# Peptides against a protein of PDB entry 3MAZ, part 22

Target 1, 99 residues: chain A of PDB entry 3MAZ
Amino acid sequence: VLNPMPACFYTVSRKEATEMLQKNPSLGNMILRPGSDSRNYSITIRQEIDIPRIKHYKVMSVGQNYTIELEKPVTLPNLFSVIDYFVKETRGNLRPFIC
Target 2, 99 residues: chain A of PDB entry 3MAZ as posed
Amino acid sequence: VLNPMPACFYTVSRKEATEMLQKNPSLGNMILRPGSDSRNYSITIRQEIDIPRIKHYKVMSVGQNYTIELEKPVTLPNLFSVIDYFVKETRGNLRPFIA

## One batch from the design tools (peptide; made by RFdiffusion4, then SolubleMPNN)

Design b2_p13_2_s2 (from b2_p13_2 with L1M L3K K8E)
Fold by OpenDDE base, seed 1:
Structure b2_p13_2_s2 (fold): chain B 99 residues (1-99), chain A 13 residues (1-13)
Amino acid sequence: as target 1 above (99 residues)
Amino acid sequence: MVKTELHEQPSSE
């Protein structure tokens, strides 16, 4: 079955993504959404460690790959790998928001 | 939390 975009991708604004994560935390805590540019994206997360914290990261389209804007940038071949990176890096603490 | 220090997006989307 074709899945052109990760399941946690939603065509929502930064504000809407934040509201989605706050309203239904049991459904996941990570959303992929459109960035300010048509070929770029953003990741919004909501981690509840001590207190709820919302953070946003840029995912820049570079050629055929994607670079996550971190202190030490991470370049991956596709958006599915980007989501996988966040899940693995946090040992499963971050989970894609599935509505 | 992600161990790599992350740069949070500015006011833009």
Scores: peptide ipSAE 0.055, ipTM 0.707, DockQ to the pose 0.262
Fold by OpenDDE base, seed 4:
Structure b2_p13_2_s2 (fold): chain B 99 residues (1-99), chain A 13 residues (1-13)
Amino acid sequence: as target 1 above (99 residues)
Amino acid sequence: MVKTELHEQPSSE
């Protein structure tokens, strides 16, 4: 059974994700995309705090959970929680890219 | 408004 994916998930490359965020910043600044491995993902963000900055994060599938590869890794039960974490941690600065 | 910056972990893709 296939579970639904977060609205900001797109089957795009790192390059394409970057271009999407740069082209339409009003639609959001965070994209979830396939990682280099089949069950892993990556998050691409474009934060504009001081200057626009593109950053990428690994989201590793570990068992039935997902671990965000941060300085201090964060493990969450699903991809929706991963997106929620980024929104919450940045106090709303990051918003899922919806188009 | 408080803005928090996250530091990335290197990723090949």
Scores: peptide ipSAE 0.087, ipTM 0.740, DockQ to the pose 0.410
Fold by OpenDDE base, seed 3:
Structure b2_p13_2_s2 (fold): chain B 99 residues (1-99), chain A 13 residues (1-13)
Amino acid sequence: as target 1 above (99 residues)
Amino acid sequence: MVKTELHEQPSSE
């Protein structure tokens, strides 16, 4: 089924996303969810390098693009590219949560 | 690991 949103997108709260990642770490460790404002999103990750760490990042819609709020902001053309960025930047350590 | 410092969204939910 054609879906305009990445497979790891869920209409869940920050708390729910955290619980999802903690409960089933084998399914992935990255979730895209609605942000605090319309048209904005958040990425919740549970990255286990030394110990499990849960973090949340803002993905702001800017025009027709999306900007990930990092020290050096990264602007990408779509949400699929946003997910791809997180995967590549972590050399595959981050993987979209597929439930 | 992500090389650049990531700005974590403040707790609001």
Scores: peptide ipSAE 0.057, ipTM 0.709, DockQ to the pose 0.230
Fold by OpenDDE base, seed 5:
Structure b2_p13_2_s2 (fold): chain B 99 residues (1-99), chain A 13 residues (1-13)
Amino acid sequence: as target 1 above (99 residues)
Amino acid sequence: MVKTELHEQPSSE
């Protein structure tokens, strides 16, 4: 049973995700995309804190959960929670890219 | 911003 993917999920490459975020920053600054392996994903963000920075994070499927491969890994039950985590941790600075 | 750091994942996609 697969639930719908988060609205900011796109079947795009790292390069495409970067271009999307750069071209239309008003639509959001966070994209979820397929990872290098079948059950894994990546998060691409574009934050403008000091200067615009593009960063990519691994979201690894671990059992029935997902782990964001941060310095202190964060494990969450689903991809919606992963998106929510990034939004909350940045106090809304990160917003899902919705085109 | 996120409180933990992660270096950009390798470019393999």
Scores: peptide ipSAE 0.053, ipTM 0.703, DockQ to the pose 0.195

Design b2_p13_2_s3 (from b2_p13_2 with L1M L3K K8L)
Fold by OpenDDE base, seed 4:
Structure b2_p13_2_s3 (fold): chain B 99 residues (1-99), chain A 13 residues (1-13)
Amino acid sequence: as target 1 above (99 residues)
Amino acid sequence: MVKTELHLQPSSE
């Protein structure tokens, strides 16, 4: 079975994603959602390191790859890798929101 | 569980 999108992908707005994460933090703290452009995406996270913090990241389509807009941009081959990057970079602190 | 905060460019959308 081939899933075209990561399990934490939801067709929601920035506001809705924020609300989802705040309402059910036990289900995960990271959501992938459509970006402002048809082929771009955004990652919304809610980390509770010191206090709850909501942050949004741009995931830009570049050719056949995706670039996460970080201080040092990271380019990955697919959205699954993008999710994996966020998980691994935070050593599991970020987990995909599974509803 | 390691708690690491990511640093990024701001998102407008």
Scores: peptide ipSAE 0.054, ipTM 0.701, DockQ to the pose 0.442
Fold by OpenDDE base, seed 2:
Structure b2_p13_2_s3 (fold): chain B 99 residues (1-99), chain A 13 residues (1-13)
Amino acid sequence: as target 1 above (99 residues)
Amino acid sequence: MVKTELHLQPSSE
């Protein structure tokens, strides 16, 4: 089955995403959700390396690509790559939330 | 597996 969006994409708010991650940490700790603007997204993560930490990142549509707004922006070709980036960057610590 | 924390500025969104 062709999945047009990453499995961890949910049409939820920042608050809802946070709650999802907190309530079911065993299902993953990363959610992709709609951003404030159309075609833009946000990533909500819950890492607990030392203590649980919730963080949110902007994923902006730029042309046909997506840019993760970081001190050093990262531009990727699609949302799947965005998710992959977060997974790889954290060496697997972050895993897509699969409900 | 080495746990690495992603240190990036938080978003208002």
Scores: peptide ipSAE 0.055, ipTM 0.701, DockQ to the pose 0.486
Fold by OpenDDE base, seed 3:
Structure b2_p13_2_s3 (fold): chain B 99 residues (1-99), chain A 13 residues (1-13)
Amino acid sequence: as target 1 above (99 residues)
Amino acid sequence: MVKTELHLQPSSE
């Protein structure tokens, strides 16, 4: 079965995502979740570089693409590419949370 | 691996 959404997508709130990542860090440290609007999403990460840090990023639907709101915005063709970007940009430090 | 943070303002969503 080909899922339309990345494996790390969960229909959870910001708080729930944070709790998931804190409870089971061995399962990954990145969650994709619904945003404030129907066509937008958010990425919640728990990155442990110096100390554990929770951060949230906006992934905005723009036309047929998605834009990650970074200092230098990155536009990608689909949500799978968005997840891939976060993994590659951190050279594997971020990994999708697989529950 | 290389540990790198992403540069961005925290989302309100």
Scores: peptide ipSAE 0.053, ipTM 0.700, DockQ to the pose 0.455
Fold by OpenDDE base, seed 1:
Structure b2_p13_2_s3 (fold): chain B 99 residues (1-99), chain A 13 residues (1-13)
Amino acid sequence: as target 1 above (99 residues)
Amino acid sequence: MVKTELHLQPSSE
Protein backbone atom coordinates (compact mmCIF):
# COMPACT_ATOMS: atom_id res chain seq x y z
CA VAL B 1 0.00 0.00 0.00
CA LEU B 2 1.33 3.40 -0.99
CA ASN B 3 0.93 6.05 1.67
CA PRO B 4 1.44 9.62 0.51
CA MET B 5 1.91 10.73 4.11
CA PRO B 6 3.39 9.01 7.17
CA ALA B 7 0.97 6.81 9.06
CA CYS B 8 1.15 9.12 12.07
CA PHE B 9 -0.03 12.13 10.10
CA TYR B 10 -3.40 13.50 11.14
CA THR B 11 -5.16 16.70 10.14
CA VAL B 12 -5.56 17.80 13.73
CA SER B 13 -4.77 20.85 15.81
CA ARG B 14 -2.09 21.05 18.47
CA LYS B 15 -4.77 20.62 21.11
CA GLU B 16 -6.35 17.62 19.42
CA ALA B 17 -2.98 15.94 18.93
CA THR B 18 -2.20 16.36 22.60
CA GLU B 19 -5.53 14.84 23.56
CA MET B 20 -5.04 11.90 21.21
CA LEU B 21 -1.66 11.07 22.70
CA GLN B 22 -2.92 11.43 26.26
CA LYS B 23 -5.99 9.29 25.67
CA ASN B 24 -4.27 6.33 24.02
CA PRO B 25 -0.58 6.26 24.92
CA SER B 26 -0.38 2.57 23.99
CA LEU B 27 -0.97 3.45 20.33
CA GLY B 28 2.16 5.54 20.06
CA ASN B 29 3.49 8.86 21.26
CA MET B 30 4.25 10.86 18.13
CA ILE B 31 1.92 12.70 15.76
CA LEU B 32 2.67 14.67 12.62
CA ARG B 33 0.18 17.44 11.93
CA PRO B 34 -0.31 20.52 9.77
CA GLY B 35 1.55 23.63 10.78
CA SER B 36 0.21 27.15 10.72
CA ASP B 37 1.53 27.46 7.18
CA SER B 38 0.26 25.24 4.37
CA ARG B 39 3.74 23.95 3.54
CA ASN B 40 4.93 23.43 7.10
CA TYR B 41 4.20 20.79 9.68
CA SER B 42 4.54 20.19 13.38
CA ILE B 43 5.30 17.10 15.40
CA THR B 44 3.73 16.59 18.79
CA ILE B 45 5.25 14.02 21.11
CA ARG B 46 4.41 12.70 24.53
CA GLN B 47 7.45 11.21 26.21
CA GLU B 48 7.25 9.52 29.57
CA ILE B 49 10.86 9.57 30.72
CA ASP B 50 10.28 10.80 34.25
CA ILE B 51 6.81 12.27 33.91
CA PRO B 52 4.63 12.71 30.84
CA ARG B 53 5.87 15.64 28.80
CA ILE B 54 4.25 17.12 25.73
CA LYS B 55 6.54 18.80 23.25
CA HIS B 56 6.03 20.31 19.82
CA TYR B 57 8.57 20.60 17.03
CA LYS B 58 8.43 22.65 13.87
CA VAL B 59 9.07 20.86 10.61
CA MET B 60 9.78 23.54 8.05
CA SER B 61 9.53 22.97 4.34
CA VAL B 62 12.74 24.21 2.74
CA GLY B 63 12.90 23.69 -0.97
CA GLN B 64 12.23 20.01 -1.54
CA ASN B 65 13.44 19.08 1.94
CA TYR B 66 12.28 19.47 5.52
CA THR B 67 14.14 20.96 8.45
CA ILE B 68 13.34 19.92 11.99
CA GLU B 69 13.70 22.85 14.36
CA LEU B 70 15.98 21.25 16.92
CA GLU B 71 18.82 22.70 18.96
CA LYS B 72 20.93 21.46 16.08
CA PRO B 73 18.62 21.63 13.05
CA VAL B 74 18.30 18.50 10.95
CA THR B 75 17.37 18.59 7.28
CA LEU B 76 15.84 15.52 5.66
CA PRO B 77 14.50 14.72 2.18
CA ASN B 78 10.92 13.82 3.09
CA LEU B 79 8.42 13.48 5.92
CA PHE B 80 8.97 9.74 6.20
CA SER B 81 12.61 10.45 6.96
CA VAL B 82 11.54 13.00 9.54
CA ILE B 83 9.50 10.38 11.38
CA ASP B 84 12.34 7.89 11.07
CA TYR B 85 14.74 10.40 12.57
CA PHE B 86 12.63 10.84 15.68
CA VAL B 87 12.31 7.08 16.10
CA LYS B 88 16.02 6.39 15.66
CA GLU B 89 17.23 9.37 17.65
CA THR B 90 15.28 8.12 20.64
CA ARG B 91 16.21 4.48 19.99
CA GLY B 92 12.58 3.57 19.63
CA ASN B 93 11.24 5.50 22.59
CA LEU B 94 9.20 7.58 20.19
CA ARG B 95 6.79 5.57 18.07
CA PRO B 96 4.34 6.87 15.47
CA PHE B 97 0.79 7.07 16.77
CA ILE B 98 -1.26 4.55 14.84
CA CYS B 99 -4.99 4.96 15.21
CA MET A 1 15.44 0.87 25.94
CA VAL A 2 17.40 4.09 26.24
CA LYS A 3 15.18 7.11 26.61
CA THR A 4 16.40 10.27 24.95
CA GLU A 5 15.09 13.79 25.27
CA LEU A 6 15.20 16.00 22.23
CA HIS A 7 16.33 19.61 22.28
CA LEU A 8 13.71 21.67 20.52
CA GLN A 9 13.22 25.24 19.48
CA PRO A 10 10.20 27.07 20.82
CA SER A 11 7.18 26.54 18.63
CA SER A 12 3.86 28.34 18.44
CA GLU A 13 2.50 26.00 15.79
Scores: peptide ipSAE 0.051, ipTM 0.698, DockQ to the pose 0.442

Design b2_p13_3_s1 (from b2_p13_3, 4 letters changed)
Fold by OpenDDE base, seed 3:
Structure b2_p13_3_s1 (fold): chain B 99 residues (1-99), chain A 13 residues (1-13)
Amino acid sequence: as target 1 above (99 residues)
Amino acid sequence: SLADTPINTTPSF
């Protein structure tokens, strides 16, 4: 079986993603969703370190790769690697939202 | 630890 999209991908708006993460924090704290452009995406996270904080990141399609818009941009070959990066970079603090 | 740190980038609005 070949999964075309990560399990935490949902065709939801920014608002809906925020509500999902707030309603069921035990299911994960990271959602991948469509961006404003057809081949771009956004990552919505809800980290609860001091207080709950919602943040959004742009994932831009560049050629055959994807670039996460960070202060120091990170380019990866596919969306699965993008999700993996967020998990590994935060040493498991971020986990994909599995509904 | 780094596990308790957010990704240090300004989010998109």
Scores: peptide ipSAE 0.046, ipTM 0.655, DockQ to the pose 0.436
Fold by OpenDDE base, seed 4:
Structure b2_p13_3_s1 (fold): chain B 99 residues (1-99), chain A 13 residues (1-13)
Amino acid sequence: as target 1 above (99 residues)
Amino acid sequence: SLADTPINTTPSF
């Protein structure tokens, strides 16, 4: 059985994700993508505060949960919650990229 | 929070 993934998940590389966000910023500024390992992921964002800045975050699979590698790591029950966290913590500045 | 953290100091990979 294949579990559903967030709408902003794409099987793309770091480079491709960056290009997607730069090409169509009106579609969103956050992408979830595969990590180096099968059960890990990465998030790429293009956040505009003063100037556009690209950042990448590791999302590590830990047991049945996922941990976002931040200064103070955050553990969440699923990838949908991970996306929600980024949206809420930025008060809506980050939005999932929907192509 | 991510919103309150200076953009240049927000941890990233």
Scores: peptide ipSAE 0.064, ipTM 0.689, DockQ to the pose 0.463
Fold by OpenDDE base, seed 5:
Structure b2_p13_3_s1 (fold): chain B 99 residues (1-99), chain A 13 residues (1-13)
Amino acid sequence: as target 1 above (99 residues)
Amino acid sequence: SLADTPINTTPSF
């Protein structure tokens, strides 16, 4: 079956996402969640390079695409590509949280 | 093991 949303999407708050990632780091370290506005999203990560660090990124709907709000914004065609970007950009350090 | 590579673009807050 084809899911309309990435497997790491959860209808959780910023706080809840942080707690999920902290509680079960072996399940992944990246969550996609609803943003403050409809059709927008946020990415919460818990990256463990030196020490665990929680960061949040805005993913804004722009027409049919999605823009990751970075210093140099990245626009992608769908949320699956957004997740892929985070995985590839970190060379696999970030992995979708699968619960 | 997982690579120790950070995201190379600064987020916009």
Scores: peptide ipSAE 0.049, ipTM 0.688, DockQ to the pose 0.257
Fold by OpenDDE base, seed 2:
Structure b2_p13_3_s1 (fold): chain B 99 residues (1-99), chain A 13 residues (1-13)
Amino acid sequence: as target 1 above (99 residues)
Amino acid sequence: SLADTPINTTPSF
């Protein structure tokens, strides 16, 4: 069995992710990317509530789960659930970047 | 470091 990655996963740097989101905002505003450490990831978002704002979140691999590094950490069973969390928490304001 | 929380405001149209 091969586990796929979320559609918004790209092997890009923090800088590249920011540029992708800025260049084509109509394609989405959320990217999942490799973290600095093995088995860890980061999420880059670009929200336009009042003004465009770029933010980055750490997604840490903890055992067989993933923890989003927030003030109150959120632990989820897989990366798809991580993406779902950001979508649902923002009521659809965040959408995976698909190109 | 601690990450920011997502802005969870419902979109206004």
Scores: peptide ipSAE 0.048, ipTM 0.656, DockQ to the pose 0.102

Design b2_p13_3_s2 (from b2_p13_3 with E4D Y8N)
Fold by OpenDDE base, seed 3:
Structure b2_p13_3_s2 (fold): chain B 99 residues (1-99), chain A 13 residues (1-13)
Amino acid sequence: as target 1 above (99 residues)
Amino acid sequence: SLSDTQINTTPSF
């Protein structure tokens, strides 16, 4: 039995994630998706601060934790915490995409 | 593929 995944997780490609976010920006602007390696993930966002910008982040499995590959890496205990980090860090500007 | 390493924050006052 698989553990539950964040609501914004979709088994989509980088391209598909971008299209989803562009098509329905009112549903959220952050998607969690499979990485190139089965144990890793990627996060795609469409942030509108000045103009819409698409960005992609790597979320790497390290032991039982996950490390967001940022300039200053952040390690968290689970994927829910990863999503929460993005929300809090942007003070709510980033919100999980709920389709 | 290339990835980003910075998260832009929304200013708050």
Scores: peptide ipSAE 0.484, ipTM 0.840, DockQ to the pose 0.136
Fold by OpenDDE base, seed 1:
Formats: C-alpha cells, structure tokens, sequence
Structure b2_p13_3_s2 (fold): chain B 99 residues (1-99), chain A 13 residues (1-13)
C-alpha cells in the first residue's frame, strides 16, 4: 500500500495544529498541514529546549521537489524527506506527531 | 501569516 502523505500530516489549521501539540506533547511535536495554496504545506512544531516554543515553517512545492523556507533554503524530493530532515537536523528532538 | 526560518538545536538567549 502506497501512502502518499507522512503520518504526521493532518488537514488542520495553524491554530488547530498548535492546540494538538500543546494538548498531547507525548505524541510528538511536529505536524505537517496544508498551506494556503494548492500543493504547498506548512510545518508546525512545539520545541522544548529551554522553554516551549511554537514555530511554523513554509514548505513550498517547486517543480517535483519541496523547498523548506529557511534562512538557507533546503530542497528535498518529497514530503517524507522533509519530515526526515527536521528529525535529523535536530538529532531527534523533533518527532512527528502521531495520534 | 508570519513564518519562521530557523531550526534550533540549542536554547535561545
């Protein structure tokens, strides 16, 4: 069975994603959600390093790839790789939200 | 909406 979307993808708003992460931090701290435009997405995280911080990132569809809008943008071949990047970059501090 | 552009691994000062 081919799953086209990562398990942490939810059709929720920015506000809803924030609430999900705040209510159940033990289930993970990263959500992928629809962007404002077709084929674009956003990632919401709740990272607890010193204090809890909510952040939102833009993931833009560029051709057949996806670009994470960072100070130095990162382009990856699919949304699974996008999630993997956030996990690896933080050495596992970020984990996909699975409910 | 505003978006963030940095992924942090250390505390913010």
Amino acid sequence: as target 1 above (99 residues)
Amino acid sequence: SLSDTQINTTPSF
Scores: peptide ipSAE 0.487, ipTM 0.840, DockQ to the pose 0.162
Fold by OpenDDE base, seed 4:
Structure b2_p13_3_s2 (fold): chain B 99 residues (1-99), chain A 13 residues (1-13)
Amino acid sequence: as target 1 above (99 residues)
Amino acid sequence: SLSDTQINTTPSF
């Protein structure tokens, strides 16, 4: 049976995720974590384009899909696709944090 | 908590 969660998923808080990314930037810059609500998640990133920037995104469970709360929301079939979206959208700048 | 709604690919000042 395949793992139902992406490798960059960690049961950590917003603060902990930020600390993880800051401590070991070479291991990746994107973490998926539990949201405040049962079936929702959050993504924390530490993107370095001009300067290091910490950002947090909401990933809402909607039916059997997930919606990334962006200015223009994006709905995807699973969390793996959500991670893939962030990687593709940033042309590889964002990479899942693997510890 | 506040959240972000934009994914950037270029420098932003």
Scores: peptide ipSAE 0.482, ipTM 0.838, DockQ to the pose 0.162
Fold by OpenDDE base, seed 5:
Structure b2_p13_3_s2 (fold): chain B 99 residues (1-99), chain A 13 residues (1-13)
Amino acid sequence: as target 1 above (99 residues)
Amino acid sequence: SLSDTQINTTPSF
């Protein structure tokens, strides 16, 4: 069974994701993309707080859940929740990239 | 490749 993916998921590389976010910042600043290993993903963001900064996070598949590799790891039930976490944690500063 | 482990938020006063 193939479940739907978050709207900000794109089958792009780290480099491509960075370019997408830099080129069209008005469309959002967060992309979910395939990780290096099967069933793992990465989140690329372009956040502007003091200055624009590109960051990449690892989202690891753990059983039926996903763990965001943060200093204090966060485990969530699905990828939609992962996206919601980033949005909520930044009080809306991060928004999914929609093109 | 390198990855980040901190999510930044807008400064709070």
Scores: peptide ipSAE 0.488, ipTM 0.840, DockQ to the pose 0.141

Design b2_p13_3_s3 (from b2_p13_3, 4 letters changed)
Fold by OpenDDE base, seed 2:
Structure b2_p13_3_s3 (fold): chain B 99 residues (1-99), chain A 13 residues (1-13)
Amino acid sequence: as target 1 above (99 residues)
Amino acid sequence: SLKDTPINTTPSF
Protein backbone atom coordinates (compact mmCIF):
# COMPACT_ATOMS: atom_id res chain seq x y z
CA VAL B 1 0.00 0.00 0.00
CA LEU B 2 1.43 3.33 -1.08
CA ASN B 3 1.74 6.14 1.41
CA PRO B 4 -0.28 9.16 0.31
CA MET B 5 1.12 12.65 0.14
CA PRO B 6 -0.19 15.47 2.31
CA ALA B 7 -3.30 17.12 0.92
CA CYS B 8 -1.41 20.39 0.41
CA PHE B 9 1.12 18.79 -1.91
CA TYR B 10 1.02 20.07 -5.48
CA THR B 11 3.41 19.51 -8.35
CA VAL B 12 3.93 23.22 -8.87
CA SER B 13 6.83 25.62 -9.11
CA ARG B 14 7.75 28.26 -6.57
CA LYS B 15 6.07 30.88 -8.71
CA GLU B 16 2.92 28.84 -9.21
CA ALA B 17 2.65 28.12 -5.50
CA THR B 18 2.94 31.81 -4.72
CA GLU B 19 0.22 32.62 -7.21
CA MET B 20 -2.07 29.94 -5.84
CA LEU B 21 -1.75 31.27 -2.31
CA GLN B 22 -2.26 34.86 -3.40
CA LYS B 23 -5.28 34.11 -5.55
CA ASN B 24 -7.22 32.05 -3.02
CA PRO B 25 -6.06 32.88 0.50
CA SER B 26 -9.28 31.47 1.96
CA LEU B 27 -8.25 27.97 0.89
CA GLY B 28 -5.15 27.95 3.06
CA ASN B 29 -1.73 29.50 3.15
CA MET B 30 0.74 26.62 2.94
CA ILE B 31 1.80 24.49 -0.02
CA LEU B 32 4.20 21.57 -0.21
CA ARG B 33 5.89 21.21 -3.58
CA PRO B 34 8.73 19.36 -5.26
CA GLY B 35 12.21 20.53 -4.49
CA SER B 36 15.05 21.05 -6.89
CA ASP B 37 16.48 17.61 -6.14
CA SER B 38 14.90 14.20 -6.08
CA ARG B 39 13.34 13.19 -2.77
CA ASN B 40 13.50 16.80 -1.57
CA TYR B 41 10.65 19.24 -1.19
CA SER B 42 9.90 22.88 -0.54
CA ILE B 43 7.20 24.61 1.43
CA THR B 44 5.75 27.94 0.42
CA ILE B 45 3.72 29.92 2.92
CA ARG B 46 1.82 33.17 2.82
CA GLN B 47 1.33 34.60 6.28
CA GLU B 48 -0.67 37.72 6.86
CA ILE B 49 0.08 38.95 10.34
CA ASP B 50 0.81 42.59 9.66
CA ILE B 51 1.11 42.39 5.90
CA PRO B 52 1.15 39.44 3.52
CA ARG B 53 4.56 37.80 3.42
CA ILE B 54 5.71 34.93 1.24
CA LYS B 55 8.37 32.60 2.58
CA HIS B 56 9.91 29.37 1.33
CA TYR B 57 11.50 26.53 3.23
CA LYS B 58 13.57 23.59 2.13
CA VAL B 59 12.57 20.14 3.28
CA MET B 60 15.48 17.81 2.75
CA SER B 61 15.27 14.05 2.64
CA VAL B 62 17.81 12.69 5.11
CA GLY B 63 17.87 8.94 5.36
CA GLN B 64 14.39 7.86 6.36
CA ASN B 65 13.50 11.31 7.70
CA TYR B 66 12.98 14.88 6.54
CA THR B 67 14.80 17.94 7.78
CA ILE B 68 13.24 21.39 7.59
CA GLU B 69 15.98 23.87 6.84
CA LEU B 70 15.67 26.38 9.65
CA GLU B 71 18.17 28.28 11.74
CA LYS B 72 17.82 25.33 14.04
CA PRO B 73 16.92 22.45 11.71
CA VAL B 74 14.00 20.23 12.64
CA THR B 75 14.01 16.57 11.65
CA LEU B 76 10.75 14.67 11.33
CA PRO B 77 9.83 11.15 10.27
CA ASN B 78 7.51 11.95 7.35
CA LEU B 79 5.95 14.73 5.31
CA PHE B 80 2.73 14.65 7.30
CA SER B 81 4.76 15.48 10.38
CA VAL B 82 6.39 18.31 8.47
CA ILE B 83 3.01 19.83 7.69
CA ASP B 84 1.91 19.26 11.26
CA TYR B 85 4.98 21.09 12.51
CA PHE B 86 4.14 24.20 10.52
CA VAL B 87 0.53 24.13 11.69
CA LYS B 88 1.33 23.57 15.35
CA GLU B 89 4.29 25.92 15.45
CA THR B 90 1.99 28.74 14.36
CA ARG B 91 -0.94 27.47 16.43
CA GLY B 92 -3.07 27.17 13.34
CA ASN B 93 -2.08 30.39 11.66
CA LEU B 94 -0.68 28.28 8.87
CA ARG B 95 -3.18 25.96 7.24
CA PRO B 96 -2.63 23.56 4.35
CA PHE B 97 -3.90 24.86 1.05
CA ILE B 98 -6.77 22.67 -0.04
CA CYS B 99 -7.99 23.33 -3.56
CA SER A 1 5.39 29.51 19.91
CA LEU A 2 2.55 31.99 19.80
CA LYS A 3 -0.65 32.19 17.81
CA ASP A 4 -0.51 34.50 14.83
CA THR A 5 3.25 34.62 14.81
CA PRO A 6 5.49 33.71 11.94
CA ILE A 7 7.82 30.78 12.15
CA ASN A 8 10.92 32.46 13.45
CA THR A 9 13.40 31.18 10.93
CA THR A 10 15.27 32.34 7.88
CA PRO A 11 13.43 31.49 4.68
CA SER A 12 15.19 29.76 1.83
CA PHE A 13 15.76 31.67 -1.38
Scores: peptide ipSAE 0.049, ipTM 0.702, DockQ to the pose 0.469
Fold by OpenDDE base, seed 5:
Structure b2_p13_3_s3 (fold): chain B 99 residues (1-99), chain A 13 residues (1-13)
Amino acid sequence: as target 1 above (99 residues)
Amino acid sequence: SLKDTPINTTPSF
């Protein structure tokens, strides 16, 4: 049994996540996926501000929390908060990919 | 594989 995960979590590779976002941009532009290590994750985004741009961010497990690997890292208590951070910080430009 | 992209902050609009 898998614990509840954000709706935009998919057990996909970096490549697959990129393809999902490119293929169906109307469904959202942000995917949470497994990282290389079991308790780490990655965020893949496809922002379309000027041109489509794919970027990936590390979400590292730190104790019971998660740290988004930014120049100034942000630590949050759960993966839902991680998704919320990306949404709010971009004022809704980033939206969870829901299919 | 390329490393993940570090940024100062997420872009605000």
Scores: peptide ipSAE 0.046, ipTM 0.669, DockQ to the pose 0.119
Fold by OpenDDE base, seed 1:
Structure b2_p13_3_s3 (fold): chain B 99 residues (1-99), chain A 13 residues (1-13)
Amino acid sequence: as target 1 above (99 residues)
Amino acid sequence: SLKDTPINTTPSF
């Protein structure tokens, strides 16, 4: 059984992720990266609506699923669904960073 | 806005 990581996953720090998004905005504006703990992750985005804004979200491993820490938490079955959620919810404004 | 993140008030750490 193959369980690859999303294409926008990079083993980078918060700082590195921010720099990547700022350096090549044409490649996407969303990165998935390791969290501070074992099976937890973080998502860094760089949206440019009125002005460039960088935000970070926690993606917590809960059982066999993942919960995105939002005002109203969203639980999804895998990391691919997490990425898809951000893309669909913003109607394509957020796009996975593909380097 | 349709371009906003899922929830703008979500925590940013």
Scores: peptide ipSAE 0.049, ipTM 0.697, DockQ to the pose 0.589
Fold by OpenDDE base, seed 4:
Structure b2_p13_3_s3 (fold): chain B 99 residues (1-99), chain A 13 residues (1-13)
Amino acid sequence: as target 1 above (99 residues)
Amino acid sequence: SLKDTPINTTPSF
């Protein structure tokens, strides 16, 4: 059986996601969560390059793909690829939150 | 406003 959602997906609010990441930073620093609209999602991250920084990204469902709302939008085939993109782009600095 | 972009971490020696 194929899992339809990445392991770091949680049905939590923006506030809850932030609290999760702050409480247990050793478990990861990236959470995928439901967006404000159906079929859309949001990613909350907590990077600690210089100081802890919380950021949120929109992941829009577009047809059969997903577009990460960045200055230069990135379109990927599925949510697993979206998570992979963030991991690769940050050379492993971002890691999915697993609890 | 501008959209956020991931902070790219490049290793240094």
Scores: peptide ipSAE 0.052, ipTM 0.633, DockQ to the pose 0.096

Design b2_p13_3_s4 (from b2_p13_3 with E4D Q6P Y8N)
Fold by OpenDDE base, seed 3:
Structure b2_p13_3_s4 (fold): chain B 99 residues (1-99), chain A 13 residues (1-13)
Amino acid sequence: as target 1 above (99 residues)
Amino acid sequence: SLSDTPINTTPSF
């Protein structure tokens, strides 16, 4: 059985992802998108704690797993786990964008 | 493109 992609995955550019998030913030604040010419991905978020802040993260495909490029790298078995990590790590502040 | 880190915070209203 082929695994589906996370619901917050969209084939969009960095710019488009930013526009989607700021246009409809009530639908979520996290998007998973294709990485630049590779089997990798990128995560774009729009957190609004004090003021709106856009940030991007690299999700590198390593073997059968995925590594989130952070100061302290985090390796997970699939993209669903990657999304879950961002949700749990921020205690629910980040939520997948569902259009 | 530089990578960032998630901010572990509680939502502010």
Scores: peptide ipSAE 0.053, ipTM 0.672, DockQ to the pose 0.104
Fold by OpenDDE base, seed 4:
Structure b2_p13_3_s4 (fold): chain B 99 residues (1-99), chain A 13 residues (1-13)
Amino acid sequence: as target 1 above (99 residues)
Amino acid sequence: SLSDTPINTTPSF
């Protein structure tokens, strides 16, 4: 079975993701990328509230689900839900980077 | 590489 990936997923490094977000902020401010381990991912965001801030979050594959590593971990059924979580929690402030 | 502090604060005011 071939599973689709969120539109903001790119096979890029932490550095590349940061550069992408800085170069074209109008295209979005959130990128999903491969983690250090094969089945894990990372999310890089560039949020401009008071000043531009880059943050990185771990998204761990746990069984059939994914867990966002936060003080209080959030487990979701798929990567699309992970992206949705970040969008909803920020009331739309975070938007998937679409290149 | 280290990730940011895992805090559940809404990334928005």
Scores: peptide ipSAE 0.048, ipTM 0.671, DockQ to the pose 0.114
Fold by OpenDDE base, seed 2:
Structure b2_p13_3_s4 (fold): chain B 99 residues (1-99), chain A 13 residues (1-13)
Amino acid sequence: as target 1 above (99 residues)
Amino acid sequence: SLSDTPINTTPSF
């Protein structure tokens, strides 16, 4: 079985992700990208609540699962679930960047 | 790269 990547996954750097989100905010505000280590990823978001704010989160590959590095880590079975977590937790405020 | 503060607060109203 071929496992595709989430639609908001892009092979970009932290800087590039930030620029993408700032340039086209109407396309979404969340990007999944490669982490600094193999099999690990990072999520960059641009949330405009009071003022535009950029934040980055680590998504660590742990066994066959993925752990979002938060004060209280959240472990999920796949990257699609990771994206879903951010969408659901923010009640839709965060949306995958689709370009 | 250094990630932002890893807190579980919902980043939305």
Scores: peptide ipSAE 0.049, ipTM 0.687, DockQ to the pose 0.128; fails the geometry check
Fold by OpenDDE base, seed 1:
Structure b2_p13_3_s4 (fold): chain B 99 residues (1-99), chain A 13 residues (1-13)
Amino acid sequence: as target 1 above (99 residues)
Amino acid sequence: SLSDTPINTTPSF
């Protein structure tokens, strides 16, 4: 049975997401969370390459798809693909936070 | 691994 949302989706605020990632970095470094508007989402990441760095990205619902707000926007068919995109493009550096 | 996300963008503050 297909889950309706990615495993790294949590109904948390920006602050809470940041705290989750900081507290347990071994569990992953990427969280999907609700955006400020209905049907929109945000991605919070915590990369620890040189020093810990927190970044947030907008994931906008556009029709039946989702657009990641990047310099060159990327549109994908579902939220699972959004997570997959971040994982693949960073060659595994980003991993979904699994609590 | 890559040190950055696939394409740079200004994080939402």
Scores: peptide ipSAE 0.046, ipTM 0.653, DockQ to the pose 0.482

